# Peptides against a protein of PDB entry 2QAS, part 38

Target 1, 120 residues: chain A of PDB entry 2QAS
Amino acid sequence: PPEDLMQYEAMAQDALRGVVKAALKKAAAPGGLPEPHHLYITFKTKAAGVSGPQDLLSKYPDEMTIVLQHQYWDLAPGETFFSVTLKFGGQPKRLSVPYAALTRFYDPSVQFALQFSAPE

## One batch from the design tools (peptide; made by RFdiffusion4, then SolubleMPNN)

Design b2_p15_3_s4 (from b2_p15_3, 6 letters changed)
Fold by OpenDDE base, seed 5:
Structure b2_p15_3_s4 (fold): chain B 120 residues (1-120), chain A 15 residues (1-15)
Amino acid sequence: as target 1 above (120 residues)
Amino acid sequence: SESSEYSSKPVPLPA
């Protein structure tokens, strides 16, 4: 079979990661996400660039799914990663996740789902 | 690969 020297599949997947970034930017805008939209975001916790409280990440050694709906603060969707504050054990914790670490994105309100390959 | 959930406000995870 002919070689794809352009790596189109990787390019396409990067474009789809852009959907997640765009969705998070909407969520970060004043007023947040329009009801009933909310986001399930799954990522590899040991991927390069993932950062957060050690005690939290240690509890999820492979993948972790966070849900952004009601109680989250200071969502900051950057160009290569996003960060967000969530309450863990009643205490606010800052989590930073590169888009490249994502394995799943889901909005159950409209049953929209994306899956990604992520570094091991 | 399996995932674990963490939610600021608990909601059901899809299958």
Scores: peptide ipSAE 0.031, ipTM 0.631, DockQ to the pose 0.147
Fold by OpenDDE base, seed 4:
Structure b2_p15_3_s4 (fold): chain B 120 residues (1-120), chain A 15 residues (1-15)
Amino acid sequence: as target 1 above (120 residues)
Amino acid sequence: SESSEYSSKPVPLPA
């Protein structure tokens, strides 16, 4: 097959990552997501730029999924990464995740799902 | 890439 020097698949992936960013921006807006929408976000914990509690990241050496519905605070969706505070073991922890680290995005309310290839 | 099957590995959020 012919060689794709344009890397269209990668561009398509990046475009879809933009959907996640946009969704998170909606979630961060006043009032949050319109019910019953909520988000399941999976990402590679060892990907470059991922930041979070050491114990948590150690517990999930490959990937982990966070749910953004009712119990999340200070969601800050930036242009290249988003950060959010979630409680683990009753303790608030700050996570910072680059969109490039995402592997899955899912909104059960409408069964909207996206899958991404992320660095191993 | 687009929608299909999904299997979550949710992290517990006790609080």
Scores: peptide ipSAE 0.037, ipTM 0.617, DockQ to the pose 0.084
Fold by OpenDDE base, seed 3:
Parts: C-alpha cells; sequence; structure tokens
Structure b2_p15_3_s4 (fold): chain B 120 residues (1-120), chain A 15 residues (1-15)
C-alpha cells in the first residue's frame, strides 16, 4: 500500500488525546463536571513524567486507574500533563500525569471510551 | 473499559 508521509494515524491519536485534555478542563471548571458525568483515567505509572506518592506508584507498577468523581481537589489540566489531589489512606497526595502516559479514558455515564498506546 | 464505582481514588481494572 502507499506510504503515508503525512502520518495521519499519529495526528488522529493526538487529536483523541486532546479530547481527554478538554474533558479534564471541563472537570476543573467551577462546579466540576455536569452530573452524572465522571471520569475513569488509566495510565502507565512508570511512564516518563509521571509523579506521585512513591508507595502508591510502587503498589501499581504497571497501570493505575483513578476516578474523578466527588473527592478530588485542585485539578490542574495543563497542556502536556494534568495534576490532581486525591486522598490515599486518608491523606491528600498530589499526582501528576502526562497525557502521553494515558492508556484508557472512560465516562461510564454515557459509555464513552478511548484507548491509547503509551510509551514505557 | 468499565470499572467498579468509586469516588476519586485508585480502582482496579475489571477482571
Amino acid sequence: as target 1 above (120 residues)
Amino acid sequence: SESSEYSSKPVPLPA
């Protein structure tokens, strides 16, 4: 088949990662997501740029899923990564995740799902 | 992929 010098598939994947970024920006706005929307976000814990509690990341050496529903604070969706405060063992901890580290995005309220390949 | 219902914390992926 003809060689794709435009790299359309890569561009499409980048656009889909943009959906996650946009959704998180909505979640970070005052009042949060419109009910009943909430987000399940899965990412590679060892991917470059991932930062968080060492004990937590050690507990999940491959992938971890977080739910942004009710008990989250200071969600900050940047251009290359997002950060959020979640309680682990009753203690608030900061987690930073590059969008490139994502492997799954899911909103069960409307059954909207995305899957991504993430670098190690 | 669907997951168990939790509120803003780590959750296991469906088996």
Scores: peptide ipSAE 0.037, ipTM 0.629, DockQ to the pose 0.142
Fold by OpenDDE base, seed 1:
Structure b2_p15_3_s4 (fold): chain B 120 residues (1-120), chain A 15 residues (1-15)
Amino acid sequence: as target 1 above (120 residues)
Amino acid sequence: SESSEYSSKPVPLPA
């Protein structure tokens, strides 16, 4: 097949990652997401730039899914990564995830799903 | 579900 020197598929994937960023920005705004919207976010835990509780990341060495609905704090969606505070083992922990590390995004309330290829 | 929940497995995607 012809070589795509424009890399259109990569551009499209980047645009779709932008949907996740935009959704998180809505979630971080005052009032949060409108009910019943909530977000399932799956990412590669060993991807470059991922940071979080060492014990948690060690327990889930491949992928992890987090849910943003009722109990999350200080959601900060930056331009290249987002960070959020969630409770693990009863203790609040900060998780930082580059958008490039994402493999899935899902809002069950409207059955909206995205899949991504992430660094191994 | 709640925001504090997590899983090592991705949630199912719609068919």
Scores: peptide ipSAE 0.042, ipTM 0.644, DockQ to the pose 0.576

Design b2_p15_4_s1 (from b2_p15_4, 5 letters changed)
Fold by OpenDDE base, seed 4:
Structure b2_p15_4_s1 (fold): chain B 120 residues (1-120), chain A 15 residues (1-15)
Amino acid sequence: as target 1 above (120 residues)
Amino acid sequence: APLPPPPPAANENPE
């Protein structure tokens, strides 16, 4: 079969990652997401650019999932990564996750889901 | 086919 020198699949994946970025920007806006929308985000913890508490990341050597619904603070969706403060074991922790590290995005309220390939 | 529900979230998410 002919070779795709345009790398359309990669372009499509990047476009879909843009959906996640846009959704997070909506979540970060005043008032947050319109109810009942909320987001489950799964990412590779060892991917380049991922930053967070060492003990937490060690607990999840491959992937971990976070939920942005009832308790999240200072959500900052940048152009290449987003950061957010969440509570783990009663303690607030800051996470920084590149969009490229994502493997799954899900909004249970409308069963909207996206899957992505991410670095191993 | 719809994807299975996501695994449990690592962070606390009280109502």
Scores: peptide ipSAE 0.635, ipTM 0.881, DockQ to the pose 0.559
Fold by OpenDDE base, seed 3:
Structure b2_p15_4_s1 (fold): chain B 120 residues (1-120), chain A 15 residues (1-15)
Amino acid sequence: as target 1 above (120 residues)
Amino acid sequence: APLPPPPPAANENPE
């Protein structure tokens, strides 16, 4: 088959990452997500730009999934990454995740899902 | 086909 020198697949994935960013911005707005919407976000923990507690990241050497539903604080969706405070083992911890590190996005309330290719 | 359910979340998410 002919070679795609335009890299359309990568372009499409980047565009779809914008959906996650937009969804997080809605989640960060006053009042939070409209019930029953909630977000499951999976990302590569070793991807460039991912930041968080070493002990936590060590527990998930490949991928980690977080859920934004009942308890999340200080959600800050930037243009290239988002940060959020969540509780792990009863302790609040801050995570910073570039959108480029995402591998999956899912909202069970409407069964909306997206998959992304991230650096291995 | 729809994706399988997401893996369990790492963070606490009490009802």
Scores: peptide ipSAE 0.626, ipTM 0.879, DockQ to the pose 0.561
Fold by OpenDDE base, seed 1:
Order: C-alpha cells, then sequence, then structure tokens
Structure b2_p15_4_s1 (fold): chain B 120 residues (1-120), chain A 15 residues (1-15)
C-alpha cells in the first residue's frame, strides 16, 4: 500500500489524547463531572514526566490505574500533563501524569474507552 | 459486546 507521509494515525492518536485532556478539564471545573460520569485512567509509571511517591510508583513498576469519581482533590489539567491528589492506603498523595504516558481511558457510565501506545 | 472492565484502581474510591 502507499506510504502515509502525513502520518494520519499518529495525528489521530494525538487528537484522542486531547479527549482525555478535555474530559479532565470538565472534571476540574466547578461542580465536577456530571453524574454518573467518572474516569478510569491507566498510565505507564516509568514514562518520562511521571511524578509521584516512590513507594507508590515502586508498587506499580509498569502501569497503574486511578479512578476519578468520589474522592479526588486539586485536579489540575495542564496542557501537557495533569496532576491530582488521591488517597492510597489512607494517605493523600500527589500524582503528575503527562498525557503522553496514558495507555487507557475509560468512562464506565457510557462505556467510552480509548487506548494509547505510550513510551516504554 | 460489552467492553471489559478497567483494571482495578489503585486509589481509594469510597461510595
Amino acid sequence: as target 1 above (120 residues)
Amino acid sequence: APLPPPPPAANENPE
């Protein structure tokens, strides 16, 4: 088949990462997500730019999933990464995750799912 | 067919 010099698939994937960013911005707005929407986000813990507690990241050497539904604080969706405070084992911890590190996004309320290829 | 459920979340998410 002819070679795609435009790299449309890569552009499409990048656009889809934008969906996650947009969804998080909605979640961060006053009032949060419209119920019953909630987000499951999976990312590579060793990807460049990922930041969090050493103990937590050590527990999840490859990927970890977080859920934004009932208990999340100070969600800050930036242009290249988002940060959020969640509780793990009763302890509040701050995570910073680049959108490029994402491997899966899912909203069970409407069964909307996205999968991405993140840097190994 | 329904999508498989996401992996277990690492953080607490009490009702």
Scores: peptide ipSAE 0.629, ipTM 0.881, DockQ to the pose 0.522
Fold by OpenDDE base, seed 5:
Parts: structure tokens; C-alpha cells; sequence
Structure b2_p15_4_s1 (fold): chain B 120 residues (1-120), chain A 15 residues (1-15)
């Protein structure tokens, strides 16, 4: 088959990553997400740009899933990554995750799901 | 093919 020098598949995946960014921006707006919407986000913990407590990331050597629903603070969706404060073991922790590190996005309220190819 | 439910979230998510 002919060689795709345009890398269309990668462009398409990047466009879909934009959906996650847009959803997070809505979640960060005053009032948060409109109930019952909530977001499950899975990402590769060893991907470039992922930042957080070393002890926490060590517990999840491959992938980690977080949920943004009842308790999340200071959600900051940037252009290339988002950061958010969540509680783990009763302690608030700050995570910074590049959109490129995502492998799955899911909103159970409407059963909307997306899968992505993240760097290994 | 529909995706399975997401794995358990690592963070606390009390009602």
C-alpha cells in the first residue's frame, strides 16, 4: 500500500485529544461539570511531561486512572497539558498530565469514550 | 465493539 507521508492518523488523533481539552475547560469553568457528567481519564504515568508525587506515580508504573466528579480542585486545562489537585489516601496531591499521555477518556453519564495511542 | 468500564480511579471520589 502507498506510504502516508501526511500522517493523517496522527492528525486525527490529535483532533480527538482536543475533545478532552475542551471537556476539561468546561469542567474548570465556574460551577464545574453539569451533573451527572463526570470524567474518567487514563494516562501513561511514564510518558514525557507527566508530573506528580513520586510515591504516587510509583504505585502505577504503567497507567493510572483518575476521576473528576465530586472532589477536584484548581483544575487548570492548558494548551498542552492540564493540572489538577485530587485526594489520594486522604492527602491532596497535584498532578500535571500532557494530553499526549492520555490513553482513555470516558464519561459514564452518556457512555462517551475515546481511546488514544500514547508514547510508550 | 464497546469498551469495558474504566478501571478503578486512583483518587478519592466520595459522594
Amino acid sequence: as target 1 above (120 residues)
Amino acid sequence: APLPPPPPAANENPE
Scores: peptide ipSAE 0.626, ipTM 0.879, DockQ to the pose 0.553

Design b2_p15_4_s2 (from b2_p15_4, 4 letters changed)
Fold by OpenDDE base, seed 4:
Structure b2_p15_4_s2 (fold): chain B 120 residues (1-120), chain A 15 residues (1-15)
Amino acid sequence: as target 1 above (120 residues)
Amino acid sequence: PPLPPPPPAANENPF
């Protein structure tokens, strides 16, 4: 097959990462997500730019999944990463995750799913 | 075919 010097597949994947960013911005807006929408987000914990408590990240050496539905605070979806406060073992923790670190996005309410390549 | 269900979430999600 002909060589793709434009790297269209990578561009398409980046565009799809934009869907996640847009969804998180909707979630962060006043009133939150329209019911019953909620988000499962999976990411590589050792990817560049991922930040969080060492004990938590150590528990998930490869990837971890978070859910944004009932209990999340201070969701801040930036242009290159998002941050959010969640509870783990009864303790509030702040996570910062670059969109480039994502491996999966899922909204069970409408069974909308996206998969992404992420750094190993 | 549809993707398998997501793995369990690490954070608490009560109510």
Scores: peptide ipSAE 0.601, ipTM 0.877, DockQ to the pose 0.548
Fold by OpenDDE base, seed 5:
Structure b2_p15_4_s2 (fold): chain B 120 residues (1-120), chain A 15 residues (1-15)
Amino acid sequence: as target 1 above (120 residues)
Amino acid sequence: PPLPPPPPAANENPF
């Protein structure tokens, strides 16, 4: 097959990561996401830039999925990563996840899904 | 092919 010197797949992946960023910005707005929209985000916990409690990340050595629906605080969607406070075992924890670490994005309300290649 | 349902979330998400 012909050699793709443009690296279109990588470009497309990068563009699609923008959808996640945009969705998170909507979720971060006052009032949060419009019901019944909610987001399931899966990412590689060992990817560069991922930050969070050591005990939590150790519990999920490969991938971890979080849901932004009923309880999330201080969602901050940056240009290259997003951070959010969620509760684990009754305790609020701060997570910082680069968009590049994502492997899956899903909104069950409209069955919208995206899959990404992540480093590891 | 369609993706399977997402795995259970790690964080608490009470109704």
Scores: peptide ipSAE 0.600, ipTM 0.876, DockQ to the pose 0.560
Fold by OpenDDE base, seed 3:
Structure b2_p15_4_s2 (fold): chain B 120 residues (1-120), chain A 15 residues (1-15)
Amino acid sequence: as target 1 above (120 residues)
Amino acid sequence: PPLPPPPPAANENPF
C-alpha cells in the first residue's frame, strides 16, 4: 500500500485521546457527570508515567480497568495525565494515569466506546 | 462492528 508520510493514524489516535480528557474534565466539574453517564477506563499498567500502589499494579501486570461512577474522589484531569482516588478492597488508593497509557474508554449509558494503541 | 463491553472494573463501585 502507499506510504503514509503524514502519520494520519497517529494524529487520529491523539485526537481521540482528547475526547477522554474532555470527558474527565466534565466528570471533575461540580456535580460530576450527568446521570446516567459513567466511565470505564482501561490502561496499560506498565506504561511510562503510570503511578499507583505497587500491590495493586502487581495484580494487573498488563491492563487494568477502573470505573468512575458511584465512588471516586479528587478526580484531577491534567493536560497529560489524570489522577483519581478509588477504593480497592475497602482501601482508598490514588492512581495517576497518562492519557497515552489508555487502551479503552467506554460509557455504557450511551454505548460510546474508543480503543487506543498504547506503548508496550 | 461495535466494541464488546469492557472487562470488570478493579475498583469498588457500589450504589
Scores: peptide ipSAE 0.601, ipTM 0.878, DockQ to the pose 0.571
Fold by OpenDDE base, seed 1:
Structure b2_p15_4_s2 (fold): chain B 120 residues (1-120), chain A 15 residues (1-15)
Amino acid sequence: as target 1 above (120 residues)
Amino acid sequence: PPLPPPPPAANENPF
C-alpha cells in the first residue's frame, strides 16, 4: 500500500488524545464533572513518563485502569501529562500519566469511548 | 460493535 509520509493516523490519534485532556480539564475545574459523568482511564504502566508508587505499578505490569468519579484529589491536567491523587488499599497515592501512555478512555454515563495505540 | 466494559478500576471509588 502507498506510504503515508504525512502520518495522518498519528495526527488523528493526537487529536483524540486532546479530547481526554479536555475532559480532564473539565474534571479538574472547581465544580468537577457534571453528574453522572465519570472517567475510566487505562494506560500502559511501563510507558515512558509514567510515574507512581513502585508497589502499585508492579501489581499492574502491563495496563492499569483508574476511575475518576467519587474520590480523586488534586487532578492536574498538564499539556503532555496529567497527575492525580487516588486511594489504593486505603492509602492516597499520586500518579503521573502522559497522554501518550493511554490505551483507553471511557465515560459510562454516555457510553463514550476512545482507544489508543500506546508505546509498549 | 460496542466496546466491552472497562477492566476493573484499581483505585477505590466508594459512594
Scores: peptide ipSAE 0.602, ipTM 0.877, DockQ to the pose 0.547

Design b2_p15_4_s3 (from b2_p15_4, 4 letters changed)
Fold by OpenDDE base, seed 4:
Structure b2_p15_4_s3 (fold): chain B 120 residues (1-120), chain A 15 residues (1-15)
Amino acid sequence: as target 1 above (120 residues)
Amino acid sequence: PPLPPPPPAANERPE
């Protein structure tokens, strides 16, 4: 096959990461996501820029999946990363995740799924 | 083929 010097696949992946960002912005808006939409987000915990409690991240050495439905606070979807407060073991924890660290995005309500290549 | 279901979420949500 011919050599792709434009790196179109990478461009497409970045565009799709934009879908996640847009979805999170909708989730952060007043009123939250329109029911029954909710989001499952999987990311590499050791990717550059990922931040959170050490004990929590240590429990998930490779990937972690979080769900944004009802119980999430202070969701802040920035341009390069999003941060959110979730409860783990009854305790509120703040996570900061770059979109580049994502490996999967899923909305069960409409079975919309995206997969991404992320740093190992 | 469809993607497998997502792994269990780490955080809590109302049951």
Scores: peptide ipSAE 0.426, ipTM 0.836, DockQ to the pose 0.559
Fold by OpenDDE base, seed 5:
Structure b2_p15_4_s3 (fold): chain B 120 residues (1-120), chain A 15 residues (1-15)
Amino acid sequence: as target 1 above (120 residues)
Amino acid sequence: PPLPPPPPAANERPE
């Protein structure tokens, strides 16, 4: 098989990560996501750049899934990572997740899903 | 193959 020196697959994955970033930017806009849209985001908790309460991350040594629907605050979708405040056990906690750490993105309202390869 | 349902979310949300 011929060698792909252009690394097209990586480019494609990067482009698709852009969809997640764009979706989060829509979610961060005034008024939030248009109902019934909501986002399930799964990521590798040990990936470089992932930040959050140690006690929380320790409960999810491999992957963690969060949902952005109604109860989310200060969503800040940056260029390389996004941060958001969510409630866990009744306590608000801040998470910072690089887009590169994502493994799955899903919007049940329209059954739109994306899968990504993420570093260990 | 079709993607299975998303795993349970860790954070709270209205029910």
Scores: peptide ipSAE 0.425, ipTM 0.836, DockQ to the pose 0.547
Fold by OpenDDE base, seed 3:
Order: sequence, then C-alpha cells, then structure tokens
Structure b2_p15_4_s3 (fold): chain B 120 residues (1-120), chain A 15 residues (1-15)
Amino acid sequence: as target 1 above (120 residues)
Amino acid sequence: PPLPPPPPAANERPE
C-alpha cells in the first residue's frame, strides 16, 4: 500500500489525547466533575516521564488503570502531563503521567471511550 | 465494535 508520509495516525492520536487533557482540566476545576461523570485512565507504567512510588509501579510492570471519582486530590493537568494524588492501600500517593503514555480513557457514565497507541 | 470494559482501577474509591 502507499506510504503515508503525512503520519496521519500520529496526528489523530495526539488529537485524541487532547480530549483527555481537556476532560482532566474540567475535573480539576472548582467543584470537580459533574456527577455522575468519573474517569478511568490506563497508561503504560514504563513509558518515559511516568513517575510515582516504586513499590506501586512495581505491581504494574506493563499497564495500570486509575479512576478519578470522589477520592482524588491535587489534580494538576499540565500541557504535556498530569499529576494527581490517589489512595492505594489506604495511603495517599502521587502519580505523574504524560499524556503520551496513555492507552485508554473511559467515562462509564456516558460510555465514552478512547484508545491510544503507546510505545511497547 | 465497542471496546471491552476497562480493567479494574488500582486506586481506592467510595462504592
């Protein structure tokens, strides 16, 4: 088949990642997400830029899914990555995830889902 | 086709 020198797939992926960024910015605004909206976010734990507690990331050597609903603090959606504090085993832990590391986004309240390709 | 349901979340949240 013809070679795609425009790299349309990459452009589409970045555009879709923009939806996640926008959604997180809404979630970080005063009042948080409008009920019953909540976000499931899956990402590659070994992707460049991903940071968090070693003990936690070690449990998820490939992918990890987090949910933003009620118990999340200091959500900070930046331009290239977002950070958030969540409870794991009763302990608050901070995660920093680049949008480029995402593999899936889902909001069960309206069954809205997005899938992304990430480095192997 | 629709995507399968997401895997279980790692963090805690109210039921």
Scores: peptide ipSAE 0.429, ipTM 0.838, DockQ to the pose 0.557
Fold by OpenDDE base, seed 1:
Structure b2_p15_4_s3 (fold): chain B 120 residues (1-120), chain A 15 residues (1-15)
Amino acid sequence: as target 1 above (120 residues)
Amino acid sequence: PPLPPPPPAANERPE
């Protein structure tokens, strides 16, 4: 098959990652997400730029899924990564995740899902 | 076909 020197698939994937960024920005707004919307986000914990408690990341050596619904604080969606405080085992912990590390995005309320290829 | 449900979330949320 002919080579795609434009890398359209990569551009499309980046655009779709933009959907996640936009959704998180809505979630970070003063009013938060409109109910019943909530976001499941799965990412590669070993991906470059992922930051969080060592014990937590060690518990999830490959992928981790977090849910943004009610119990999330200080959500900060940047241009290349987002950070958020969530409770794990009763303890609030800060997690920083590059959008490039994402492998899945899902909003059960409207059954909207996206899948991504992330660096292993 | 629809995607399977997401893996269990690691963080806590209201039940």
Scores: peptide ipSAE 0.435, ipTM 0.841, DockQ to the pose 0.549

Design b2_p15_4_s4 (from b2_p15_4 with P2A H13Q H15E)
Fold by OpenDDE base, seed 3:
Structure b2_p15_4_s4 (fold): chain B 120 residues (1-120), chain A 15 residues (1-15)
Amino acid sequence: as target 1 above (120 residues)
Amino acid sequence: PALPPPPEAANAQPE
């Protein structure tokens, strides 16, 4: 196939990461997500910028999926990363995830899905 | 080609 010197695929993926950021901003707004919308987010736990409890991250050495539906607090969607408090085993824990670390985004309510290539 | 459902969430609550 012809050589793509523009790297359109990379540009497209970067643009699509903006969809996740926008969705999280909606989720962080007063009132939260409009029912029945809820988000499943998968990311590489070893990607640069990912931060969270060591015990939790060590349990998921490659990828980890979180759900934002009923139990999430202090969602803060920044420009390059988002942070959120979730309960794991009943204990609240804070996670910070760069959008660049994402590998999957899914909203079951409308079966909307996105897949991304994250750093290995 | 629709993507398969995501894996179980780490913070998923019992149904």
Scores: peptide ipSAE 0.382, ipTM 0.787, DockQ to the pose 0.600
Fold by OpenDDE base, seed 5:
Order: structure tokens, then sequence, then C-alpha cells
Structure b2_p15_4_s4 (fold): chain B 120 residues (1-120), chain A 15 residues (1-15)
């Protein structure tokens, strides 16, 4: 078959990561997400750029899923990564996750899902 | 391909 020198598949994947970034920007805006929208985000905990409490990340050696619904604070969606404060076991902790580390994005309210290939 | 159900969130709150 002919060789794809444009690498369309990779471009499509990058575009889809942009959907997550856009969704997080909506979540960070005044008033937050429009009800009943909420987000489940899964990422590789050992991916480059991932930052958070060592004890927490050690508990999830491969992938970790977080939910942004009612209990999230100081969500800051940057151009290459986002950071957010969440409670784990009742304790507030800060996480910083690059979009490149994502493996899954899901909004149960409308059953919208995206799956990505993340670094090994 | 069908995606499996979302895994439990680390910061999920009890219902």
Amino acid sequence: as target 1 above (120 residues)
Amino acid sequence: PALPPPPEAANAQPE
C-alpha cells in the first residue's frame, strides 16, 4: 500500500487531544461545566511530565483515573499540560498532567469517549 | 471497537 508521508493518523490523534484541552478550559471557566457534564481522565502515571504526590502515584504504577465533577479546585488548563487539586482519602493534593500522558477521556453524561496511545 | 467501562476514579467520592 502507498506510504502515508503526511502521517494523518498522528495528526488526528493530536487534534483529539485538543478536545480534552478545550473541555478542561470549559471546566475551568466561571460556573464550571454545564450540568450534568463531568469528566473522567485516565493517564500514564510514569509518563514524562506527570507530577504529584509520590505515595499517590506509587499506588497507581501504570494508569490512574481522576474525575472532575463537583470536587475539584484550581483547575489550570495550560497549552501542554493541566494541573488541578483533588481530594484523595479526604486529603487535597495537586496533580500536573501533560496532555501527551492521557490514555482515556470520558464524559458519562453523553457517553462521549476518546482513547489515546500514550508513552510506554 | 467497543471501549470498556471507565475505571474507578482515584478521587471518587462514596455515593
Scores: peptide ipSAE 0.381, ipTM 0.784, DockQ to the pose 0.559
Fold by OpenDDE base, seed 4:
Structure b2_p15_4_s4 (fold): chain B 120 residues (1-120), chain A 15 residues (1-15)
Amino acid sequence: as target 1 above (120 residues)
Amino acid sequence: PALPPPPEAANAQPE
């Protein structure tokens, strides 16, 4: 079969990662996400650029899922990664996650889902 | 086809 020298699949995946970035930027806006929208984000915890409390990341050696709905603070969606403060076990902690580390994005309110390949 | 629901969130809080 012919070789895809354009790497269209990779480009398509990057475009879809852009959907996550755009959604997070909406979530970071003054009024937050329009109800009832909320986001479940899954990522590889050992991917390059992932940063957070060592004890927390150690608890999730492969993948970790976070939810952005009612309890999140200082969401900062950058161009290559986003950071956010969430409560784990009642304690606020800061996470920094590059979009390249994502493996799943889901909004239950409209059953919108995306899956991505990420570094092991 | 629809994907299964996501795993429990690490920061999930009770209502």
Scores: peptide ipSAE 0.383, ipTM 0.791, DockQ to the pose 0.580
Fold by OpenDDE base, seed 1:
Structure b2_p15_4_s4 (fold): chain B 120 residues (1-120), chain A 15 residues (1-15)
Amino acid sequence: as target 1 above (120 residues)
Amino acid sequence: PALPPPPEAANAQPE
């Protein structure tokens, strides 16, 4: 088969990462996500740019999944990464996650799912 | 094939 010198699949995957960014921007806007939409986000905890409490990241050496539904604060979706405050064991923690670190995005309300390849 | 449910969220609240 012909060689894809345009690397369309990579471009498509990058565009799909943009869906996550757009969804988070909606979640960060006044009023938050329209119910019953909520987001499950999975990412590689050791990917470049991932930042969070050492104890938390140590508990999840490979991947971690977070949910944005009712209990999230100061969601800040930047252009290359997002940051958010969530409670783990009742304690608020700040996470910073590059979109490039994502491996899965899921909205159970409409069963919308995306999978991504992230650096090991 | 459809993806299985996401893994348990680290910040999920108990029932």
Scores: peptide ipSAE 0.377, ipTM 0.784, DockQ to the pose 0.577

Design b2_p15_5_s1 (from b2_p15_5 with A8E P9A S15E)
Fold by OpenDDE base, seed 5:
Structure b2_p15_5_s1 (fold): chain B 120 residues (1-120), chain A 15 residues (1-15)
Amino acid sequence: as target 1 above (120 residues)
Amino acid sequence: PAIPPPPEAANANPE
């Protein structure tokens, strides 16, 4: 098979990561996501740039899934990563996740799903 | 192939 010097697969992955960023920006806007939309986001916890409580990250050594529906605060979707405050075991914790660390995105309300390859 | 539903969310809590 021919060698792909354009790296189309990587370009496609980056383009699709833009969908996640855009969706999070909508979620961060006044009023939040329009019902019944809500987001399930899965990421590699050991990927470069991932930040959060040590005890929490240790509990999920490979991947972690979070849901953004009703209980989320101070969602800040940057250009390369997003940060958000969520409750784990009843306690608010701050997470910072680079878009490059994502492996899955899903909105059950319309059954929209995306899957990505991420570093370690 | 279709993508299966996501695993349980770490911050999932009773509503």
Scores: peptide ipSAE 0.364, ipTM 0.777, DockQ to the pose 0.562; fails the geometry check
Fold by OpenDDE base, seed 4:
Structure b2_p15_5_s1 (fold): chain B 120 residues (1-120), chain A 15 residues (1-15)
Amino acid sequence: as target 1 above (120 residues)
Amino acid sequence: PAIPPPPEAANANPE
């Protein structure tokens, strides 16, 4: 088969990652997400740029899923990564996750789902 | 094919 020198598949993946970024920006706006929308985000914990408490990341050596519904603070969706404060075991922790590290995005309210390939 | 639901969230809290 002919070679795709344009790398359309990669471009499509990046475009879809843009959906996640846009959704997070909506979530970060005043008032948050319109109910009943909420987000489940899964990412590779060892991907470059991922940062957070060592004990927490060690507990999830491969992937971790977080939920943004009611208990999240200081959501900051940047252009290449987002950061957010969540409670784990009752303690607030700050996470920073590059969009490139994402493997899954899901909104149960409308059953909207996306899957991505991310480096291990 | 349908994408399976995500695993339990690390920051999930009981009702």
Scores: peptide ipSAE 0.357, ipTM 0.777, DockQ to the pose 0.558
Fold by OpenDDE base, seed 1:
Structure b2_p15_5_s1 (fold): chain B 120 residues (1-120), chain A 15 residues (1-15)
Amino acid sequence: as target 1 above (120 residues)
Amino acid sequence: PAIPPPPEAANANPE
């Protein structure tokens, strides 16, 4: 088959990463996510730009999943990355995750799922 | 193939 010089698949996947960004922006807006929507986000912990507490990242050397439902604070969805405060073992921790580091996005309320290839 | 459910969330709590 002909070579895709436009790289449409890459464009499509990049656009889909935009869905995550848009969803997070909705979650950060006043009122938060419309119930019962909630988000499971998986990302590569060693990807460039990922920032968080050393102990937490050490516990998840490859990937980790976070859930945004009721217990999340100061969600700040930027243009290239988002940051959020979550509680791990009762302790609040700040995470900063580039959208490019994402590998999975899931909203079980409507069984909407996305999978991405992220830099190792 | 269908995408399997996400792994356990690191911050999963009785919300």
Scores: peptide ipSAE 0.353, ipTM 0.778, DockQ to the pose 0.531
Fold by OpenDDE base, seed 3:
Structure b2_p15_5_s1 (fold): chain B 120 residues (1-120), chain A 15 residues (1-15)
Amino acid sequence: as target 1 above (120 residues)
Amino acid sequence: PAIPPPPEAANANPE
C-alpha cells in the first residue's frame, strides 16, 4: 500500500486521547462519575512527564494500571496531563500522568476500551 | 480484534 505521509493513524490516536481527558473531566466534576461507571487507566511509567513515588514507580518499571472508582481524591485533569491521589497499600500517593503516556483506557460498566501507542 | 481487559489495578482494594 502507498505510504501515508499524513500519518493519519497517529492523528487519530492523538484525538482519541481526548476521550480520556474528557472522561477524567467528568470524573472530576462535582458528584464524580455516574454509577456504575469507573475507569481503568494504563500508562508507561517511564514516559516523559510521569511523576509519582519512586518506590511505587520502581515496582512497575514498564506499565502501571490505576482504577478510578471510589478511592481517588483531588483529581485534576489538565490539558496535557492529569494528577490524582490514590491509595496504594493503604497509603495515599500523588500521581501525575501525561495523556501521551497512556496505553489503555477501559470502563468495565459499558465495556468501552481504547488502546494507544506510547513511547517504548 | 477485541482489546483484552486491562491488568489488575495497582490501587485495587477489596470492596
Scores: peptide ipSAE 0.364, ipTM 0.779, DockQ to the pose 0.557

